# Ledger of designs, part 61: peptides against a protein of PDB entry 5ONS

Target 1, 181 residues: chain A of PDB entry 5ONS
Amino acid sequence: MFKKFDEKENVSNCIQLKTSVIKGIKNQLIEQFPGIEPWLNQIMPKKDPVKIVRCHEHIEILTVNGELLFFRQREGPFYPTLRLLHKYPFILPHQQVDKGAIKFVLSGANIMCPGLTSPGAKLYPAAVDTIVAIMAEGKQHALCVGVMKMSAEDIEKVNKGIGIENIHYLNDGLWHMKTYK

## One batch from the design tools (peptide; made by RFdiffusion4, then SolubleMPNN)

Design b2_p15_8_s2 (from b2_p15_8, 8 letters changed)
Fold by OpenDDE base, seed 2:
Structure b2_p15_8_s2 (fold): chain B 181 residues (1-181), chain A 15 residues (1-15)
Amino acid sequence: as target 1 above (181 residues)
Amino acid sequence: SAIEEINQKIFEEQE
């Protein structure tokens, strides 16, 4: 999603959301990520304005005090930014790729099944379309936010093709934004 | 930040 993303070229505008819209978004976030509910007031304090950074390709980034929190495309599901996920790693279920897959993930490549079934990988139960944090062997922080294109069960059975779609990864265009006010 | 530095190192190690 952000492989060829540049803040100066791909951001269109930024709007401040009204209270009712913020409430709706918070409810959506809790529905998607139930574990975030106790932390949501910390992540999105009531006193702080919430903004949406509108980007090309129908991408929207939810921000509070300049911090990039979540993003979505075409009014689809919200994804946490890696920066938020690093602070709250429990927001997403995890999958782990082996060391050999790291360079490919960090280039924006989709995660192939063998990278999830190899000895250094760890594959956890997850349904297709589940948003997941991609971890790597020997690394503490998520390298990527992805979407299961196959269930974990099917990844193990088929063990070929795209297992997880790479949505957002370290050093992509979104990562380089850091903040937006 | 420490997280940024660590993750940047991870990236560089793969170059």
Scores: peptide ipSAE 0.036, ipTM 0.612, DockQ to the pose 0.046
Fold by OpenDDE base, seed 1:
Structure b2_p15_8_s2 (fold): chain B 181 residues (1-181), chain A 15 residues (1-15)
Amino acid sequence: as target 1 above (181 residues)
Amino acid sequence: SAIEEINQKIFEEQE
């Protein structure tokens, strides 16, 4: 989603959301990520304005005090930014790729099944379309936010093709955006 | 930040 993304070229505008919209978004976030509910007042304090940074290709980024929190495309599901995920690693279920897959993930490549089934990888139960944090062998912080393109069961069984779609990865265009006020 | 520095090192190690 952000492989070719550049803040200077791909951001259109920024709008401040009204209270009712913010409440709706918070409810959506809780539906997607039930474990975030106790932390949501800390992540999105009531006293702080919530803004949407509108980008090309129908991408929207939720921000509070300039911090990039979540993003979505075409009003689909919300994804946490890696920066938020690093603060709250429990927001997403995890999958772990082997060390050999790291360089490909960091180039924006989708995660192939063998990188999730090989020694050093850890594959946890997850249904297709689940948004997941991609961890890596020997690394503490998530390298990528992805979407299961196959169930964990099918990844193990078929063990070829795209297991997880790479949505947002470390050092992509969104990562380098850092803040937006 | 410390996280950014660590992550940058990880990236560089893959190049």
Scores: peptide ipSAE 0.039, ipTM 0.632, DockQ to the pose 0.045
Fold by OpenDDE base, seed 3:
Structure b2_p15_8_s2 (fold): chain B 181 residues (1-181), chain A 15 residues (1-15)
Amino acid sequence: as target 1 above (181 residues)
Amino acid sequence: SAIEEINQKIFEEQE
């Protein structure tokens, strides 16, 4: 989603959200990520304005005090940014790829099934379409935010093809954006 | 940040 993304070229405008819209977004975030509820007032303090940075390709980034928190495309589900996920790693369920898959993930490649079933990988139960944090053996922080294209069960059984779609990865255009005030 | 620096090193190690 952000492989060719550049703030200077791909950001269209920024709008401050109304209170009612913010409330709706918070409810949606809790529905998507139930574990975030106790932390949401810390992540999005009531006293701070919430903004949406509108980008090309129908991408929207949710920000508070310049911090990039979540993003979505075409009004679909919200994804946490890697920077937020590093602070709150429990927001997403995890999947772990083997060490050899790291360079491919960091190039924006989708995660193939063998990279999730090989020694050094850890595959946890997850349904198709689940948004997940991609970890790697020996690494503490998530390398990627992805979406399950197969269930964990099917990944184990079929063990070929795209297991997880790469949505946002370390050092992509969104990562380099850092802040927006 | 410390996290950014560490992650950047991880990226560079894979190049």
Scores: peptide ipSAE 0.035, ipTM 0.617, DockQ to the pose 0.045
Fold by OpenDDE base, seed 4:
Structure b2_p15_8_s2 (fold): chain B 181 residues (1-181), chain A 15 residues (1-15)
Amino acid sequence: as target 1 above (181 residues)
Amino acid sequence: SAIEEINQKIFEEQE
């Protein structure tokens, strides 16, 4: 989603959200990520305005005090940014790729099934279309936010093709955006 | 930040 993304070229505008819209978004976030509820007032303090940065290709980024928190495309599900995920790693269920897959993930490549079934990988139960944090063997922080294109069960059984779509990865255009006020 | 520095090192190690 952000492989060729550049803030100067791909941001269209920024709007401040009204209270009713913010409440709706918070409810959506709790529905998607139930574990975030106790932390949401810390992540999105009531006293602070919430903004949406509108980008090309129907991408929207949710921000508070300039911090990039979540993003979505075409009004689909919200994804946490890696920067938020690093602070709150429990927001997403995890999957772990092996050491050899790291360089491909960091190039924006989708995660192939063998990288999730090898000895250095850890594959946890997850349904298709689940948004997941991609961890790596021997690394502490998530390298990627992805979407299961196959269930964990099918990844193990088929073990061929794209297991997880790479949505947002370390050092991509969104990562380099850092802040936006 | 500390997290940025750590992640930058991770990225560089894969090049």
Scores: peptide ipSAE 0.033, ipTM 0.626, DockQ to the pose 0.046

Design b2_p15_8_s3 (from b2_p15_8, 7 letters changed)
Fold by OpenDDE base, seed 5:
Structure b2_p15_8_s3 (fold): chain B 181 residues (1-181), chain A 15 residues (1-15)
Amino acid sequence: as target 1 above (181 residues)
Amino acid sequence: SEIEEIIRRIEEAQE
């Protein structure tokens, strides 16, 4: 989603959200990520305005005090930014890729099934379409935010093709955006 | 930053 993203070229505008809209978004976030509920007031304090950075390709980035929190495309599901996920790693279920897959993940490539089933990888139960954090062995911070294109069960059984779609990865355009005020 | 250092280490290990 952000492989060729550039803040200067791809940001259209930024709007401050109304209170009612913020409430709606918070509810959506809780629905998507139930574990975030106790932390949401910390992540999005009531006293702080919430903004949406509107980008090309129908991408919207939710921000508070310049911090990039979540993003979505075409009003689809919200994804946490890696920066938020690094602070709150429990927001997403995890999957771990093997060492060989890391360089490909960091290039924006989708995660192939063998990279999730081989030694060094850890495949955890997850349904298709689940938004997941992609981890590497020995690392505490997610490398990527992805979407399960197959269930964990099917990844293990079929063990070929795209297991997880790469949505947002370290050093992509969104990562380099860092903040927006 | 710490994150950038982690990234660097990961990238270097893959080269």
Scores: peptide ipSAE 0.059, ipTM 0.702, DockQ to the pose 0.047
Fold by OpenDDE base, seed 2:
Structure b2_p15_8_s3 (fold): chain B 181 residues (1-181), chain A 15 residues (1-15)
Amino acid sequence: as target 1 above (181 residues)
Amino acid sequence: SEIEEIIRRIEEAQE
């Protein structure tokens, strides 16, 4: 989603959200990520305005105090930014790729099944379309936010093709935005 | 490796 993303070229505008809209978004976030509920007040304090940065390709980024928290495309599901996920790693279920897959993940490539089934990888139960954090052995911070294109069960059985779509990865265009006020 | 070093540096910056 952000492989060719540049803040200067791909951001259209920024709007401040109404209180009612913010409440709706918070409820949606809790629905998508139940574990975030106890933390949502510190992530999105009531006293702080919430903004949406509108970007090209129908991308919207939810921000508070300039921090990029979540993003979505075409009003689909919200994804946490890697920067938020690094602070709250439990927001997403995890999958771990093998060491050989790391360089491909960091290039924005989709994650192939063998990279999730080989020694060094760890594949956890997850249904198709589940948003997941992609981890690497020995690393504490997620390398990527992805979406399961196959269930974990099917990844193990079929073990070929795209297992997880790469949505947002370390050092992509969104990562380099850092903040936006 | 170079990739591992980059990841390490990124992680350190987030700590």
Scores: peptide ipSAE 0.039, ipTM 0.668, DockQ to the pose 0.046
Fold by OpenDDE base, seed 3:
Structure b2_p15_8_s3 (fold): chain B 181 residues (1-181), chain A 15 residues (1-15)
Amino acid sequence: as target 1 above (181 residues)
Amino acid sequence: SEIEEIIRRIEEAQE
């Protein structure tokens, strides 16, 4: 989603949200990520304005005090940014790739099934379409936010093809954006 | 920050 993303070229505008809209978004976030509820007032304090950065390709980035928190495309599900996920690693269920897959993940490549079933990888139960944090063997922080294209069960059984779609990864265009005020 | 340093190390190790 952000492989060729550039803040100067791909940001269209920024709007400040009304209180009622913010409430709706918070409810959506709790629905998607039930575990975030106790932390939401810390992540999005009531006193702080919430903004949406509108980008090309129907991408929207939710920001508070310039921090990039969540993003979505075409008004689909919200994804946490890696920067937020590093602060709150429990927001997403995890999957772990082996060491050999790291360089491919960091290039924006989708995660193939063998990278999730090989020694050094750890595959946890997850349904198709689940948004997941991609961890790496021997690393503590998430490298990528992805979406399960197959269930964990099917990844193990079939062990061929794209297991997880790479949505947002370290050092991509969104990562380099850092803040937006 | 500490997180930024860790990420940098990961990136450099994979170059």
Scores: peptide ipSAE 0.081, ipTM 0.705, DockQ to the pose 0.047
Fold by OpenDDE base, seed 1:
Structure b2_p15_8_s3 (fold): chain B 181 residues (1-181), chain A 15 residues (1-15)
Amino acid sequence: as target 1 above (181 residues)
Amino acid sequence: SEIEEIIRRIEEAQE
């Protein structure tokens, strides 16, 4: 989603959300990520305005105090930014890729099934379309936010093709935005 | 490796 993303060229505008809209978004976030509920007031304090940075290709980024928190495309599901996920790593279920897959993940490539089933990888139960954090052995911070294109069961059984779609990865265009006020 | 170094640097920047 952000492989060729550039803040200067791909950001259109920024709007401040109304209170009612913010409430709706918070409810949606809790629905998507139930574990975030106790932390949501810390992540999105009531006293702080919530803004949406509107980008090309129907990409929207939720921000509070300049911090990029979540993003979505075409009013689909919200994804946490890696920067938020690094602070709250429990927001997403995890999958672990083998060391050989790391370089491809960091180039924006989708994650192939063998990279999730090989030694060094750890594949946890997850349904298709689940948003997941991609980890690597021995690393504390997620490398990527992805979406299961196959269930964990099917990844193990079929073990070929795209297992997880790469949505947002370290050092991509969104990562380089850092903040937006 | 170069990739491992990049990951390390990125992680350190988050601390």
Scores: peptide ipSAE 0.057, ipTM 0.693, DockQ to the pose 0.044

Design b2_p15_8_s4 (from b2_p15_8, 5 letters changed)
Fold by OpenDDE base, seed 3:
Structure b2_p15_8_s4 (fold): chain B 181 residues (1-181), chain A 15 residues (1-15)
Amino acid sequence: as target 1 above (181 residues)
Amino acid sequence: SEIEEINKAIEEKQE
């Protein structure tokens, strides 16, 4: 989603949200990520304005005090940014790729099934379309936010093709954006 | 090694 993204070229505008809209978004986030509820007042303090940075290709980024928190495309599901996920790693279920897959993930490549079934990888139960944090063998922090294109069961059974779509990865355009005030 | 260099870069970027 952000492989060729540049803040100077791809941001259209920024709007400040009304209180009622913020409440609606918070409810949506709790529905998607039930475990976030006790932390939401810390992540999005009531006293702080919430903004949406509107980008090309129907991408929207939720920000508080310039911090990039979540993003979505075409009003689909919200994804946490890697920066937020590093602070709250429990927001997403995890999948772990082997060492050999790391360089490909960091180039923006989708994650192939063998990278999730080989020694050093760890594949946990997850349904198709589940948003997941991609971990690397021996690393504590997520390298990527992805979406399951196959169930964990099918990945193990078929073990061919794209297992997880790469949505947001370390050093992509969103990562380099860092903040927006 | 390449893996060590990647790990270092990842760790630096995570800070």
Scores: peptide ipSAE 0.217, ipTM 0.820, DockQ to the pose 0.042
Fold by OpenDDE base, seed 5:
Structure b2_p15_8_s4 (fold): chain B 181 residues (1-181), chain A 15 residues (1-15)
Amino acid sequence: as target 1 above (181 residues)
Amino acid sequence: SEIEEINKAIEEKQE
């Protein structure tokens, strides 16, 4: 989603959200990520304005105090940014790729099944379309936010093709955006 | 930042 993204070229505008809209978004976030509920007031304090950075290709980034929290495209599901995920790693279920897959993930490549089934990888139960944090063997912080294109079960059985779609990865355009005020 | 340093380390230590 952000492989060719540049803040200067791809950001259109930024709007401050009304209270009612914020409430709706918070409810949606809790629905998507139930574990975030106890932390939501910390992540999105009531006293702080919530903004949406509107980008090209219908990408929207939810921000508070300049921090990029979540993003979505075309009114789809919200994804946490890696920066938020690093602070709250429990927001997403995890999958772990082996060491060899790291360089490909960091290039924006989709995660192939062998990178999830090989020694050093850890594949946890997950249904198709689940948004997941991609961890790497021997690393503590997520490298990528992805979406299961196959269930964990099917990844193990088929072990070919795209297991997880790479949505947002370290050092992509969104990562380099850092903050937006 | 610390996270950026970690990211750098990940990149440097990748196979």
Scores: peptide ipSAE 0.130, ipTM 0.780, DockQ to the pose 0.051
Fold by OpenDDE base, seed 4:
Structure b2_p15_8_s4 (fold): chain B 181 residues (1-181), chain A 15 residues (1-15)
Amino acid sequence: as target 1 above (181 residues)
Amino acid sequence: SEIEEINKAIEEKQE
């Protein structure tokens, strides 16, 4: 989603959200990520305005105090940014790729099934379309936010093709934004 | 930042 993304070239505008819209978004976030509920007031303090950075290709980034928290495309589901995920790693269920897959993930490539079934990988139960944090063998911080294109069960059985779509990865265009006010 | 330094290290030591 952000492989060819540049803040200066791909950001259109920024809007401040109304209270009612913020409440709706918070409810949606809790629905998508139930574990975030106890932390949401810390992540999005009531006293702080919430903004959406509108980008090309129908991408929207949710921000508070300039921090990039979540993003979505075409008004679909919200994804946490890696920067938020590093602070709250429990927001997403995890999948682990082997060492050999790291370089491909960091190039923006989708994650192939063998990279999830090899000895250095860890594949956890997950349904199709589940948003997941991609961990790497021997590493502590998530390298990527992805979406299951196959169930964990099917990844194990078929073991061929795209298992997880790469949505957001370290050092992509979103990562390099850092903050936006 | 500390996270950026860690992530840089991850990239450099990906093997």
Scores: peptide ipSAE 0.045, ipTM 0.715, DockQ to the pose 0.052; fails the geometry check
Fold by OpenDDE base, seed 1:
Structure b2_p15_8_s4 (fold): chain B 181 residues (1-181), chain A 15 residues (1-15)
Amino acid sequence: as target 1 above (181 residues)
Amino acid sequence: SEIEEINKAIEEKQE
């Protein structure tokens, strides 16, 4: 989503959200990520305005005090930014790729099944379309936010093709934004 | 590898 993303070229504008809209978004976030509920007041304090950075290709980024928290495309599901995920690693279920897959993930490539089934990888139960944090062998922080294109079961059985779609990865265009006020 | 080194640096910056 952000492989060729540039803040200067792909950001259109920034708008402040109404209270009612913020409440709706918070409810949606809790539905998507139930474990975030106890932390949501810390992540999005009531006293702080919530803004949306509107980008090309119908991408929207939720921000509070300049911090980039979540993003979505075409009113689809929200994804946490890696920066938020690093603070709250439990927001997403995890999958772990082997060491050999790291370089491909960081290039924006989709994650192939063998990178999830080989020694050094850890594949956990997950349904298709689940948003997941991609960990890597020997690494502390998530390298990528992805979407399961196959169930964990099918990844193990078929072990061929795209297992997880790469949505947001370390050092991509979104990562380089850092903050936006 | 170069990629692993970059990844480590990125992780350290985020801590």
Scores: peptide ipSAE 0.117, ipTM 0.758, DockQ to the pose 0.044

## One batch from the design tools (peptide; made by RFdiffusion4, then SolubleMPNN)

Design b2_p16_1_s1 (from b2_p16_1, 7 letters changed)
Fold by OpenDDE base, seed 2:
Structure b2_p16_1_s1 (fold): chain B 181 residues (1-181), chain A 16 residues (1-16)
Amino acid sequence: as target 1 above (181 residues)
Amino acid sequence: SDKLLEEVEEEYKEYL
């Protein structure tokens, strides 16, 4: 989603949200990520305005005090940014790729099944379309936010093709955006 | 700077 993304070229505008819209978004976030509920007032304090940065390709980034928190495309589900995920790693269920997959993930490549079933990888139960945090062998912090394109069960059984779609990865255009006020 | 950011980038420095 952000492989060729550049803030200067791909951001269109920024809109401050009304209270009612913010409430709706908070409810949606809790629905998508139940574990975030106790932390949501810390992540999105009531006193702070919530903004959406509108980008090309129908990408929207939810921000508070310039911090990039979540993003979505074409009114689809919200994804946490890696920056938020690093602070709250429990927001997403995890999958772990082996060491050899790291360089490919960080080039924006989708995650192939063997990278999730090989020694050093860890594959946890997850349904198709689940948004997941991609961890790496020997690393402590997520390097990617992805979407399951196969169930964990099918990844293990078939062990061929795209297991997880790479949505947002460390050092992509969103990562380099850092803040937006 | 952000300590967490530094930790993450240091962790993956060989790939960045």
Scores: peptide ipSAE 0.730, ipTM 0.952, DockQ to the pose 0.684
Fold by OpenDDE base, seed 3:
Structure b2_p16_1_s1 (fold): chain B 181 residues (1-181), chain A 16 residues (1-16)
Amino acid sequence: as target 1 above (181 residues)
Amino acid sequence: SDKLLEEVEEEYKEYL
């Protein structure tokens, strides 16, 4: 989603949201990520304005006090930014790729099944379309946010093709946006 | 200074 993204070229505008809209978004976030509910007031304090940075290709980034929190495309599901995920790593279920897959993930490549079934990888139960945090062998912090294109069960059985779609990764265009006010 | 950001970038420095 952000492989060719550049803040100077791909950001259109920024708008401040009304209170009623913010309430709706918070409810959506709790529905998607039930574990976030106890932390949501800390992440999005009631007194702080919430803004949406509108980008090309129908991408929207949710921000509070300049911090990039979540993003979505074409009003689809919300994804946490890696920056938020690093602070709250439990927001998403995890999958772990082996060491050899790191360089490919960080080039924006989708994650192939063998990279999830090798000895250094860890594959946990997850259904198709689940948004997941991608971890790496020997590393502590997530390097990617992805979407399951096959169930964990099918990844193990078939062990061929794209297992997880790469949505957002370290050092992509979104990562380079440290803040936006 | 964002210490967490620095920690992550240090962890993956060989790839960045």
Scores: peptide ipSAE 0.729, ipTM 0.952, DockQ to the pose 0.659
Fold by OpenDDE base, seed 4:
Structure b2_p16_1_s1 (fold): chain B 181 residues (1-181), chain A 16 residues (1-16)
Amino acid sequence: as target 1 above (181 residues)
Amino acid sequence: SDKLLEEVEEEYKEYL
């Protein structure tokens, strides 16, 4: 989503959200990420305005006090930014790729099944379309936010093709967009 | 500075 993203060229505008819209978004976030509920007031304090940065290709980034928290495309599901995920690593279920897959993930490549089934990888139960945090062998912090394109069961059985779609990764265009006020 | 950011970038420095 952000492989060729540049803040200077791909941001269109920024709008401040109404309180009713913010309430709806918070409810959606709790539905998508139940574990976030106890921390949501810390992440999005009631006293602070919530803004959406509108980008090309129908991408929207949810921000509070300039911090990039979540993003979505075409009013679909919200994804946490890696920066938020690093602070709250429990927001997403995890999958772990082996060491050899790291360089490919960080080039923006989708995660292939062998990178999830090989020694050093860890594959946890997850259904198709689940948003997941991609961890790496020997690393503590997530390097990517992805979407399961196959169930964990099918990844293990078929072990061929794209297992997880790469949505947002370290050093992509969104990562380099540190803040926006 | 953001210590967490520095930790993450240090952790993956060979790839960034």
Scores: peptide ipSAE 0.729, ipTM 0.952, DockQ to the pose 0.631
Fold by OpenDDE base, seed 5:
Structure b2_p16_1_s1 (fold): chain B 181 residues (1-181), chain A 16 residues (1-16)
Amino acid sequence: as target 1 above (181 residues)
Amino acid sequence: SDKLLEEVEEEYKEYL
């Protein structure tokens, strides 16, 4: 989603949200990520305005105090940014790739099944379309946010093709967008 | 915040 993204070229505008819209978004976030509820007032304090950075290709980024928190495309599901995920790693279920997959993930490549079934990888139960945090063997922090394109069961069974779609990864255009004020 | 960012980038520096 952000492989060739550039803040200067791909941001269209920024709008400040009304209180009612913010409440709706918070409810959506709790629905998607139930575990975030106790932390949501810390992540999105009531005293702070919430803004949406509108980008090309119908990408929207939720920001508070310049921090990039969540993003979505069109009116699809919200994804946490890696920066937020690093602070709150429990927001998403995890999958772990082996060391060999790291360089490919960080090039923007989708995660292939062998990278999830090989020694050093850890594959946990997850259904198709689940948004997941991609961890790496020997690393503490997520390197990617992805979406399951196959169930964990099918990844193990078929062990060929794209297991997880790469949505957002370290050093992509969104990562380079450190803040937006 | 800055510390966490630095930690992550250091962790993956050989790939970045």
Scores: peptide ipSAE 0.728, ipTM 0.952, DockQ to the pose 0.722

